# Peptides against a protein of PDB entry 2AKA, part 55

Target 1, 299 residues: chain A of PDB entry 2AKA
Amino acid sequence: MEDLIPLVNRLQDAFSAIGQNADLDLPQIAVVGGQSAGKSSVLENFVGRDFLPRGSGIVTRRPLVLQLVNSTTEYAEFLHCKGKKFTDFEEVRLEIEAETDRVTGTNKGISPVPINLRVYSPHVLNLTLVDLPGMTKVPVGDQPPDIEFQIRDMLMQFVTKENCLILAVSPANSDLANSDALKIAKEVDPQGQRTIGVITKLDLMDEGTDARDVLENKLLPLRRGYIGVVNRSQKDIDGKKDITAALAAERKFFLSHPSYRHLADRMGTPYLQKVLNQQLTNHIRDTLPGLRNKLQSQL

## One batch from the design tools (peptide; aimed at target 1 L7 L11 R292 N293)

Design b2_p23_6_s2 (made by RFdiffusion4, then SolubleMPNN; from b2_p23_6, 13 letters changed)
Fold by OpenDDE base, seed 1:
Structure b2_p23_6_s2 (fold): chain B 299 residues (1-299), chain A 23 residues (1-23)
Amino acid sequence: as target 1 above (299 residues)
Amino acid sequence: DEQKKKIEEVLKEIDELNKKLSE
């Protein structure tokens, strides 16, 4: 079953090369969340490298198809520059920024044209995610006043698809009832069948409060449940704190927290990665026959 | 034509994988 994800990767690459095929409903996981919800940190923790654009406001302005491939070597490749292997992940970040600016311009606008990035690493499981722009309510810089709606429209192009799983990233230190991620997920998946909840910033909650009820799937139940993670702080990121050390700290956090200790084995970034790998694999298996038929009909 | 060729290639891969999964 491990070969199913690479197959979908090839499909994604093939269809990206021929242009937008709006009729193709690929099995995939779309990552949604408000700005500063911690999406980028989660993805970087999977890779174990800093490689995503960072900053205030909207940093992800094009869909990023992130294809993680378990390999003995570590390098990255972009579909738009085939043959070039990136071993410096800082250069990967710069390429994402450059390619984004090439299409969107300097006004910090958005584009629905995806960037396809494949990362080979011994530290990853096979996993493909589509990172989408963070939802925002306030335009920044030269962004158009309707940027919020432009982002929503872009997200809807992905999350409305039946074969799209939704990774909804929400910070614990904000009111979950007002989570942008969960709101959009509920809109397109009212029964919570396709949504996986990720709760970030558990370490930033007020003293005496916890997200136990959420993580136990008792507050806002999702069929696929919730997974809590602890990301590096902005200070840690700026200080280039080692991700491996951060993952160890995350494990310690859950094990030592009175409210989360009993859930510790079902929390954290490594567990999230495993769950996503398994769910995506199973999802591909279930949808593959239908996908085949659709492809055949296009001949 | 190029699109069709790519689709055919992918279909072949799917079929091969399905064969392996059925064994």
Scores: peptide ipSAE 0.274, ipTM 0.857, DockQ to the pose 0.571
OpenDDE base, seeds 2, 3, 4, 5: peptide ipSAE 0.184, 0.245, 0.227, 0.244; ipTM 0.826, 0.839, 0.844, 0.855

Design b2_p23_6_s3 (made by RFdiffusion4, then SolubleMPNN; from b2_p23_6, 14 letters changed)
Fold by OpenDDE base, seed 1:
Structure b2_p23_6_s3 (fold): chain B 299 residues (1-299), chain A 23 residues (1-23)
Amino acid sequence: as target 1 above (299 residues)
Amino acid sequence: SSIQQQIEQVLKEIDELNKKLAA
């Protein structure tokens, strides 16, 4: 079943090349969350590299189709730069920024046109995610005053699709009942069938508080449940703290926390990656007959 | 067209995979 994700990757690439990404309901996972919810950190932790744009405000301004492929070699490739292998992940970051700016201009606007990035690594499981712009209520710089609605409209193009799973990223140090990610997920998936909850910033919660009820799927039940993660702090990121060390610290956090110790084997970034791989694989399998028929009808 | 060829190739791969899964 490990070949199912690469198969869909080829479809994604083919449709991206013709600009018809919106017309095909491909089995995929869309990543949604408010600004600074920790989406980029989760994705970087999967790869074990710093490669995503960072900063204040809207960082992701185009959908990023991130295709992780288990390989003996480590490098990245962009669909818009076919044949160029990136081995320096700082160059990957710069290319994302440059390609984003090329389409959106200097005003930090958004574009619905995806960037397709494939990362080969021995440290990843096969997994494809669509990283979407962070939901915001506050325009920054020269952004249009309606940027919030533009982002929401863009997200809706993905998350309304029946075959789209939703990775809803919410910070634990904020009111989860008011989570932008969970709100949008509930809007398009009211029964919680397509939504996977990720709870970040568990280490930043006030002393004496915890997200146990959420992580145990008791507060806001999702069929696919919740997975807690601990990302590097902004200080750690700026200081180039090693992701491997951060993953070890994450494991230690869950094991040592009285509220989470019993959940520790079902928490953390490595477990999240495994779950997403499995869920995506199974989802592709289940949708493949319908997808095949749709593809056949396009010939 | 190039896209049709790609779709055909993917369909072939789907069929091959389905055969493997059925075995």
Scores: peptide ipSAE 0.212, ipTM 0.808, DockQ to the pose 0.574
OpenDDE base, seeds 2, 3, 4, 5: peptide ipSAE 0.210, 0.196, 0.211, 0.185; ipTM 0.803, 0.796, 0.806, 0.778

Design b2_p23_6_s4 (made by RFdiffusion4, then SolubleMPNN; from b2_p23_6, 12 letters changed)
Fold by OpenDDE base, seed 4:
Structure b2_p23_6_s4 (fold): chain B 299 residues (1-299), chain A 23 residues (1-23)
Amino acid sequence: as target 1 above (299 residues)
Amino acid sequence: SSIQEKIEEVLKEIDELNEKLAK
């Protein structure tokens, strides 16, 4: 079953090269969330490296097809620069930024054209995610005034597809009922069949409050449930705190928290990665017959 | 076309996987 995700990766690469991504409903996981919801941190925690653009406002401005591949070696490759192996993940970050700017210009605009990044690592499970621009209400810099709608339209191109799972990333220290991620997910998946909830910033909740009811799937139920994670603080990121240490701290957080201790084995980044791997694998298996038929019809 | 060849290759891979899954 572990070979299913790599198969879809090859499909994604092939179709990206021909510009026909719009016509194929490939099984995938789209990552959605508001700005500062913690999406980038979640993805970096999977890899165990800092490699995504950071900053204020919209940092992801193109869809990033992130293909994680379990391997004995650690390196990254971009589809747009085949044959170049990146072993320095800072260079990966710079390449994402450069490639983004190449297409969008310097005005911080967005483009629906994906960046395809494959990361080989012994620290990852096979997993493909599409990181999408963070939803925003406020244009920054020279962004067009309708940037919010442009982002929304871009997201809709992915999340409306039946074979697209939605990783909805929401911060716990904000009103979850007003989560941008959960709102868009509810719009396109009203029955909560395709949505996986990720709750970040659990460590930043007000004293005396917790997200237990959400994490137990009692407040805003999703068929695929919720997984809480604790990301590095911005200070920790700026200080280049080791992600491995952060993952240990995350584990400690859940184990030591009175409200989450009983859930600790079903929380945290490692568990999230495992769940996503399993769900994507199963989803691919379920959709593969239909995908085959669609591909055949294109011959 | 190059795309057709790629599709055919992928179809072959899918078929192989389906055979494995059927076992």
Scores: peptide ipSAE 0.206, ipTM 0.812, DockQ to the pose 0.623
OpenDDE base, seeds 1, 2, 3, 5: peptide ipSAE 0.118, 0.172, 0.191, 0.174; ipTM 0.719, 0.792, 0.799, 0.794

Design b2_p23_7 (made by RFdiffusion4)
Pose (drawn by RFdiffusion4):
Structure b2_p23_7 (pose): chain A 299 residues (1-299), chain P 23 residues (1-23)
Amino acid sequence: as target 1 above (299 residues)
Amino acid sequence: TAEEITSKIESALDAVEEMKERL
């Protein structure tokens, strides 16, 4: 039903101002990744426009509830900017930065108060993800020293909940067994039943190695599987993001790589969008029947 | 503000119940 994701979108809007309550548990996807995993690029490739803050280290300092709605037209709106329509995605980036600084005292710390961004676009399927601060060790920033723990604690508030599906993002050019995202997913989902794996930077692996065993779901099995993507950034005449060319380059990569050709139809951003739309819809269908009565008791 | 938030939650729960009937 094309209606389930929009219904949960209304619930997320309604609960955006309701502080943390460990018992409230909406069906949704939390995006979890180490700072080096390229999780931003995954989201920007869904939208086809650069719109996320840039900087060293942390990009998301408040949870970003990103609601993507397939549309013939292309614009964005923030719940905190009633009625305003953003058509220039650079301004969307600037608003994320400004609203975040408005809340965070130190210009580098984090806050649990969400930013609710809805994007209408022909480049997206109906899908909603909650992007969370990336994980890191060295608090190289400017306050606070326990920042690693503050981030982990904020991630745990989301992903310890049973109805929270985990989109665990890991770069292929690293030791995947040591992935921060997969490890934290294992701490709260030991059976791997509610974690969806995303492997980025496949085109950056060392010569003569590949990630076939992980992509085939053999090395680090997850019930919901892994999906590989690459960010082969192409810019148009004006030097801006060209998503059609970038997606074609990604498609060419999978079709031409001897290790991945046979999986190409199950890799890439378009397929990932399809999979997330499908899994999120089915998950909502599964959890909605008991939801109204459960929410009354938990509020 | 509190009244508006409560109203939005009640409306969303009514919609959840209607959707349950369709399922």

Design b2_p23_7_s1 (made by RFdiffusion4, then SolubleMPNN; from b2_p23_7, 16 letters changed)
Fold by OpenDDE base, seed 1:
Structure b2_p23_7_s1 (fold): chain B 299 residues (1-299), chain A 23 residues (1-23)
Amino acid sequence: as target 1 above (299 residues)
Amino acid sequence: SEAELKKKIEEVLKEIDELNKKL
């Protein structure tokens, strides 16, 4: 079973290289959420490195196919620059920005053409995620007035696929009933069969409020449930707070919190990573017969 | 190239078949 995710990664790379990413219903996890929902922070917490673009507005402007591969060595590789190994994750960030700008131009537009990034690390489980642009309603800066619809259309290209699992990232310090992530997930997965809920910013909830009912899967039931996480604050990121220290603080948060203590073993970034690895592996296994037949028909 | 894609698909199919024999 350990080789199923790498198998699908080879397919993703092959199809990305020919520009046919949109036509294949590959078993994958698409990450969706509103702007500032904490998507990038979740992904960086898996790697244990700061490597994603940061800034105001739409940070992710192209889909990022992030392939995490457990390895004894730590480095990154891009599909668009094969053979170049990145060991400095700041250079990884800069390459994402440069490759994004190369395709989207200066207007901070979006492109549906994925960036394929593979990260080898001893700190990761095998996991592939497709990070998608954050949903926004308000154009900022030089963004086109229809940017909301452009983002939505881009997301729909991924999340409408039957074999796409949806990692719906929602902040707890906002009305979860109004979560952009859960709304789009409900639109394409009305029975909640493909959606995994991630609840961020649990540490930023108003005093006397909690997300217990959501995390217990009682408020908006998903078959795959919800996992709460605590990401680094922007201040922690700017202050270069170590991700390992942040993960320890996350564990302490859940263990110490009266509303979450009983859930603590099923919460946090390490548990999320494990669950996603298992769910993706199982999902690949379950879809593999159909995928095989589809691939055979293309030959 | 289309030929290179076809080759990669064939390789993956072989791997799928090998995995299915182990499962």
Scores: peptide ipSAE 0.273, ipTM 0.843, DockQ to the pose 0.525
OpenDDE base, seeds 2, 3, 4, 5: peptide ipSAE 0.268, 0.240, 0.263, 0.241; ipTM 0.842, 0.828, 0.841, 0.828

Design b2_p23_7_s2 (made by RFdiffusion4, then SolubleMPNN; from b2_p23_7, 16 letters changed)
Fold by OpenDDE base, seed 3:
Structure b2_p23_7_s2 (fold): chain B 299 residues (1-299), chain A 23 residues (1-23)
Amino acid sequence: as target 1 above (299 residues)
Amino acid sequence: SAAEQQKKIDEVLEEIDELNKKL
């Protein structure tokens, strides 16, 4: 069953090469969230490397199809530069930036054309995620004034698809009822069948407050539930705190917190990765019987 | 080429069919 994700990766690569990426209802997980919700940090914590663009405003400006593959070796490959193996993840970051700028230009615009990145690592489970641009209401720099709507339209191309699971990333230190991720998820998945909630920034909540009711699935129930995570702070990133130490600190946070201790075995980045691998594998299995007929009708 | 891409798609569709027989 672990081989189902690599199979869908081959489909994604084949369809990306023909330019039909947005029209295909492939079993996938789209990652949605507001700017600064912690999406990029969650993805980097899965890989155990700093490799995503960083900055103010909209960092992800094209969909990033991130294909994680468990392997004995550690390297990355892009679909747009076949045969080049990247072992330096800083070069991976630079290639994402360069390939983004090549298509969008210097105006920090967005493009619906995906970047396909495959990461082989002994530290990952097989998992494919589509990182989408962060939802924003305020244009940054030379962004067009309608950038909010352009991002929304781009997200809708992915999250409206029946076979798309939604990883809704929301910060705990903000009102969850106002979460951009949960709003868009509820719009396209009103029954909460396709949505997995991720709650970030649990360590940044005000003293005497907690997200227990959210994490226990009591406040805004999702069929697939919520998983809390603790990402590295910007200070930890700038201080070059290693992801391994951050994962140990995350585990300690949940175990030591009075409100979360009883949930600690169902929280944190390693558990999230496991759940996403299992959910995606099961989702692929359930969609495979119909997938052939759908694909043949679209070719 | 478009033909090479179609061939790759067909190969993957065949793999899906084989997997569906095992499921």
Scores: peptide ipSAE 0.120, ipTM 0.741, DockQ to the pose 0.736
OpenDDE base, seeds 1, 2, 4, 5: peptide ipSAE 0.115, 0.092, 0.105, 0.067; ipTM 0.729, 0.731, 0.727, 0.703; seed 1 fails the geometry check

Design b2_p23_7_s3 (made by RFdiffusion4, then SolubleMPNN; from b2_p23_7, 16 letters changed)
Fold by OpenDDE base, seed 5:
Structure b2_p23_7_s3 (fold): chain B 299 residues (1-299), chain A 23 residues (1-23)
Amino acid sequence: as target 1 above (299 residues)
Amino acid sequence: SAAELQKKIDEVLEEIDKLNEKL
């Protein structure tokens, strides 16, 4: 069962090589959220490295298929440059930026063509995620005025698929009822069968407020529930605060908070990674028996 | 070529069959 995710990664690579990525209903997890919701920080916390592009506005401009593989060694590989091993994660960031710009140009446009990145690490569980562009309402720089709709259309190509799980990332310091991630998830998954909620920025909530009812799955119930996380602040990122230290601080946050202490063992980035590994593995198991027949009918 | 594409598709289907045998 543990080997199902790496095997599906080979299928993803094969389909990417034939240009049919958009039409495939492979078992996968799509990551959705508004700009600045904390998506990139969640993904970097899984790897334990800073490797995603940073900046103002839309940072992710192409889908990033992030394949995490548990290994004895730590390195990254891109599907578009096979045989090159990256051991410096800053070079990984630069390659994502360069490969993004190669396809989209310098105007900060978007492209539906995925970047496939595999990260081997002793510190990760087997997990594949598709990071999608952050939802926005306001074009920045040279972005087209319809960029909101272009992003939405791109997201819909992934999240409408039956075999797509949705990791909906919402910040707790904003109105959760108005979360772009939860709205799009509710649109395509009205029964909440495919959606996993992630609540970020719990440490940035106003004094006397908490997200307990959301995290207890009482306010906006999802079958797969909600997991709270605490990411590094922008100050911590700029100060180069170590991710390992941030994960320890996250654990301390949940254990010490009166509203979250009783949930602490079902919160935080390590628990999220474990849940996603298990959910994806089970989802692969449930979908693979029918996948052969579906693929054969599409050829 | 169409033949190369079909070969890649057949490889994918074979991998799915191998996965299904492990379930």
Scores: peptide ipSAE 0.151, ipTM 0.728, DockQ to the pose 0.451
OpenDDE base, seeds 1, 2, 3, 4: peptide ipSAE 0.065, 0.075, 0.077, 0.069; ipTM 0.620, 0.721, 0.712, 0.709

Design b2_p23_7_s4 (made by RFdiffusion4, then SolubleMPNN; from b2_p23_7, 14 letters changed)
Fold by OpenDDE base, seed 2:
Order: structure tokens, then C-alpha cells, then sequence
Structure b2_p23_7_s4 (fold): chain B 299 residues (1-299), chain A 23 residues (1-23)
């Protein structure tokens, strides 16, 4: 079963090369969340490296197909620059920014054309995620006034696919009933069959409040449940706080918190990565017979 | 080339078929 994700990655790369990326209902996980929901920090915590664009507003402006591959070596490769191995993850960040700007221009526009990034690391499980632009209601800079709808339409191209799982990233320090991630997930998955909830910013909740009922799947039930995580603060990122130290602090947070200590073994970034690997592997197994038949009918 | 790409797709599909048979 460990080979199913790499097999689908090879299919994904082959179809990307022929320009059919959007038309194939490949088993994948789309990552959705509002701006500043902590989506990029979750992905960086899987890799254990700072490599995603940072800033205010829309930082992800193209879909990022992030293929994590467990390996004895640590390096990154882009599909658009085959044969170049990146060992400096700052160069990976710069390449994402440059490749984004090459297609979107300097006006912070968006494009539905994916960037395909593969990361080999001993610290990752095999996992493929599609990082999507953060949902926003407010245009920034030279963005068109309809940018909210452009982002929504882009997200819908992924999340409407039956074989797409949805990683809905919501901050705990905001009204969860108003979560843009959970709203879009409920629109395309009304029975909550394809959605995995991630609750970020649990450390930033108001004193005397907690997300226990959400994390126990009692408030807004999803079949696949919720996983809480604690990301580095912007101050921690600016201060270059080590991700390993942040993961240790996350574990300590859950263990020491009265409302979460009983859930601590089913919380945090390492557990999330494990669950996503298992969910994706099982999902590939269940969908692969149907996908095979579809592909054979198109040959 | 388009031909090389088709060959790669066919190879992957063959592997998919082998995996499906083992499921």
C-alpha cells in the first residue's frame, strides 16, 4: 500500500505535462482556508522547512501541488525546471514566487495553472496536497475587485471533484460557524464525507474559551473528524524559531491544556500528517478501480 | 515528445492495472 501515493504522483505528473491537470478526477487532498488561517504553516511543518511565500493578503496565488515523498535524502524538485535539485529551501521559496509572478504578473493576480513541487525528505510521509489560494473578501493592492469570486471559482475546480478530499483549515480564534473553509466544504460535501477539519490557532483563543466540542466532533460533525494544530506565531517565524522546537511546543500545549489533554494523542501536526497519509492511501485504493476504467476508456 | 509522454502514461497505466489486480 505504501506505493499507491507515488503511483498517483506519476499519473499526476504525466497528466500535468499534457495540460489535462484540471480534467482528471485524481484522488488528492485540496487544502482550503481563509487568508491567515495558518494553511501555509501547516504545510511547512510537514516538511520541517520554511519554503512557502509569506506576507499579508494572498500569498498563494496559484495552486501548489505539493508531493511529499519519504526519502533518505532531503531536496526539492519542480516540474517546470526538471533536473534542478533544490537543497536550500529559501531558493524553493524564491522559485515559487518567481514562477508565480511569471504567470500572474506583479499585480498580485491569480492563475489556475498549478505549480508542481516534489519534496523528498526523511521527515515526511508520502502525501500529496494541493495548496489553494486563501479565500478573501477584500482585494489588496492592484487585485481586481472580483478577486473573491476568482479564488472561489478556482477552488471549485478542485473541491467539486468526487475523488478530491478537502482539508478545511479554520482558525480557532475566529467564529467557526463563519469559517470560509467549512462553508465551501459544506457546499460541495453537504454530508461531510470528503472533508477533514484542521483547527489552527488554538493557542490564540480568548481566556476561558476552548474548541473542545469542535475537536470532539460534536459541534459541526465531519465523518473524518477534526485535528487541532498549533503553528508558529508570526513573531516566531520572524524570529526564525525552529520548526522542531515548535512541534515540541505544540505537543506540550495539548498535553498541558485541561480541555485538550485527553485528545493529545489525536492532535498536532505529526498526527495530522499520519492521518492524511492513511486517508489518502485508503482513498486511492477505493478509487483506483474506477479511475483505471475511466483512463482505459479514454485511450 | 508527445510519443514519449504517451509511452510514460501507458507504463503508469500498466502499473495501475497490476496494482488493481492485487487489491
Amino acid sequence: as target 1 above (299 residues)
Amino acid sequence: SAEELQKKIDEVLKEVDELVKKL
Scores: peptide ipSAE 0.032, ipTM 0.664, DockQ to the pose 0.679
OpenDDE base, seeds 1, 3, 4, 5: peptide ipSAE 0.025, 0.025, 0.027, 0.028; ipTM 0.634, 0.651, 0.655, 0.663; seed 3 fails the geometry check

Design b2_p23_8 (made by RFdiffusion4)
Pose (drawn by RFdiffusion4):
Structure b2_p23_8 (pose): chain A 299 residues (1-299), chain P 23 residues (1-23)
Amino acid sequence: as target 1 above (299 residues)
Amino acid sequence: SVEDIETEIDEALDAVEEMKEKL
């Protein structure tokens, strides 16, 4: 039903101002990744526009509830900016930065208060993800020293919940067994039943190696599987993001790589969008029947 | 306000119940 994701979108809007309550558990996807995993590029490729803050280290300092709605027209709106329509995605980026600084005292710390961003676009399927601060060790920033723990604690508040599906994002040019995202997903989902794996930067692997065993779901099995993507950034005449060309380059990569050709139809951003839309819809269908009564008891 | 939030939550729960009937 094309109606389930929108229904949960209303619930997320309603609960955006309700502080942390360990018992509240809406069906949703939390995006988890190490700072080096390229998780921003995955989201920007869904939207087809650069719109996320840029900087060294952390990009998301407040949970970003990103609600993507397939539309004939292209614009964005923030729940905190009632009635305003954003058509220039650079301004969307600037609003994320400003609303975040408005809340965070130090210009580098984090806050649990979400930013609720809805994007209408022909480039997206109906899908909702909650993007969370990326994980890192060296608090190389400017306050606080325990920042690694503050981030991990914020991630755990989301992903310890049973109705929270985990989109674990890991770069292929690293030791995938040592992926921060897959490790934290294992801590709360030991059976791998509610984690969806995303492998980025496949085009950056060392010569003569590949990630076929992981992509085939053999090396680090997850019930919901892995999906590989690449960010082959193409810019148009004005030097701005060209998503049609970027997606074609990604498609060419999978079709031409001897290790991946046979999986190409199950790799790439369009397929990832399809999979997330399907899994999120089915998950909502599964959890909605008991939801109203459960929420009353938990509030 | 608090009253507006409560109203939005009640309306959303009613919509959840209506959707349950369709399923």

Design b2_p23_8_s1 (made by RFdiffusion4, then SolubleMPNN; from b2_p23_8, 14 letters changed)
Fold by OpenDDE base, seed 5:
Structure b2_p23_8_s1 (fold): chain B 299 residues (1-299), chain A 23 residues (1-23)
Amino acid sequence: as target 1 above (299 residues)
Amino acid sequence: SSAELQKKIDEVLEEVDELVKKL
């Protein structure tokens, strides 16, 4: 079963090379959430490196197909520059920005054309995620006035696919009932069959409040449940706080919190990564027979 | 070339078939 994710990665790369990415319902996990929901921090915590673009407003402007591959060595490769191995993750960040700007221009516009990034690391489980632009309601700078709808349309191209799992990222320090991630997930997955909830910023909730009912799957039930995580603060990122130290602090947070202590073994970034690997593997297994038949009929 | 790409797709599909048979 461990080889199923790399197999689908090869299919993704082949279809990306022919420009047919939009037409194939490949088993994948799309990451959705509002701006500043903590999506980029969750992905960086999986890799253990700072490598995603940062800034105000819309940071992710193209879909990023992030293929994590367990390996004895640590390096990254882009599909658009085959044969170049990146060992400096700051260069990875710069390449994402450059390749984004090459297609979208300088106007902070968006493009539905994916960037395919593969990261080999001894610290990752095999996992493929599609990071999508953060949902926004307010254009910033020179962004088109319809940018909200452009983002929504882009997200819908992924999340409406039957074989797409949805990683819905919501911050706990905002009204979860108004979560953009949970709203879009409910629209395309009304029975909650394809959605995995991630609750970020649990450490930033007001004193005397907690997300226990959400994390216990009692408030907004999802078949695949919810996982709470604690990301580095912006201050921690700016201060270059090590991700390993942040993961230890996350574990301590859940173990010490009265409302979350009993859930602590089913919370945090390492548990999320494990669950996503298992769920993606199982999802590939369940979808591959149907996918094979579709592919054979199209070739 | 389109032919080389098709060959790579076919190779991957063969591997898919082998994996599906083991499931």
Scores: peptide ipSAE 0.043, ipTM 0.683, DockQ to the pose 0.619
OpenDDE base, seeds 1, 2, 3, 4: peptide ipSAE 0.025, 0.029, 0.028, 0.031; ipTM 0.633, 0.660, 0.660, 0.662

Design b2_p23_8_s2 (made by RFdiffusion4, then SolubleMPNN; from b2_p23_8, 13 letters changed)
Fold by OpenDDE base, seed 4:
Structure b2_p23_8_s2 (fold): chain B 299 residues (1-299), chain A 23 residues (1-23)
Amino acid sequence: as target 1 above (299 residues)
Amino acid sequence: SMEDLQKKIEEVLEEVDELVKKL
């Protein structure tokens, strides 16, 4: 079972190298969410490192195929820079930015061409995620006025695929009924079969409010349910607050909160990582026979 | 090259076949 995700990673790398986005509906998890929904923080919390571009507006401008691989060593590798091992995750961030700018130019445009990043770490479970550009309605800088639609079209290339699971990241301090992530997920997965809800910013909700009903899957039911997380604040990120300390604070938050205490063992980043690993593994297992037949037909 | 790709796909298919047989 542990080898299924690495197997699909090899397939992803092979197809990415050819530039044929072969219409292979590979089993994958696409990460969707509005700008500032906390997607990047969730991904960094899995790795335990700061390595994703940060800033205002659209930060992720290309799909990032993030392949997490459990290993005794800690390093990153890019498919476009084969043989270069990155041990400094700040250099990983800079390479993502440089490679993004190389393709999109300086206008902060988007490109559908993925960046493939593999992270080996003792702190990760085997997990592959496709981080997608954050949904926005507001162009920034020299972005084209239709950037909202360009992002949407890019997301649709992934989330419409039947073997694509959707990690819908929504902030709790915003109207969840109008969540961009949940809206796009509902459009392509109306029965909620492929969607996993992540609720961020639970610590930033107004006093006397909670997301209990959402987290208990009572408000907007998803078959795969919801997982709440607490990310580092921007102040904590700027202050270089250790992710391990942030994960401890997240655990404390859920355990101490009256509305979430009973859910605490099914909340937080470590639980999310475990669930995603399990769901992706099971999804690969279930889709593998069909994938084999599709691959064979393309030879 | 297209040949290198085909070979890689074949290698992966063999691995997939082995895994599918174990399922």
Scores: peptide ipSAE 0.076, ipTM 0.718, DockQ to the pose 0.642
OpenDDE base, seeds 1, 2, 3, 5: peptide ipSAE 0.103, 0.064, 0.065, 0.062; ipTM 0.740, 0.708, 0.708, 0.709; seed 1 fails the geometry check

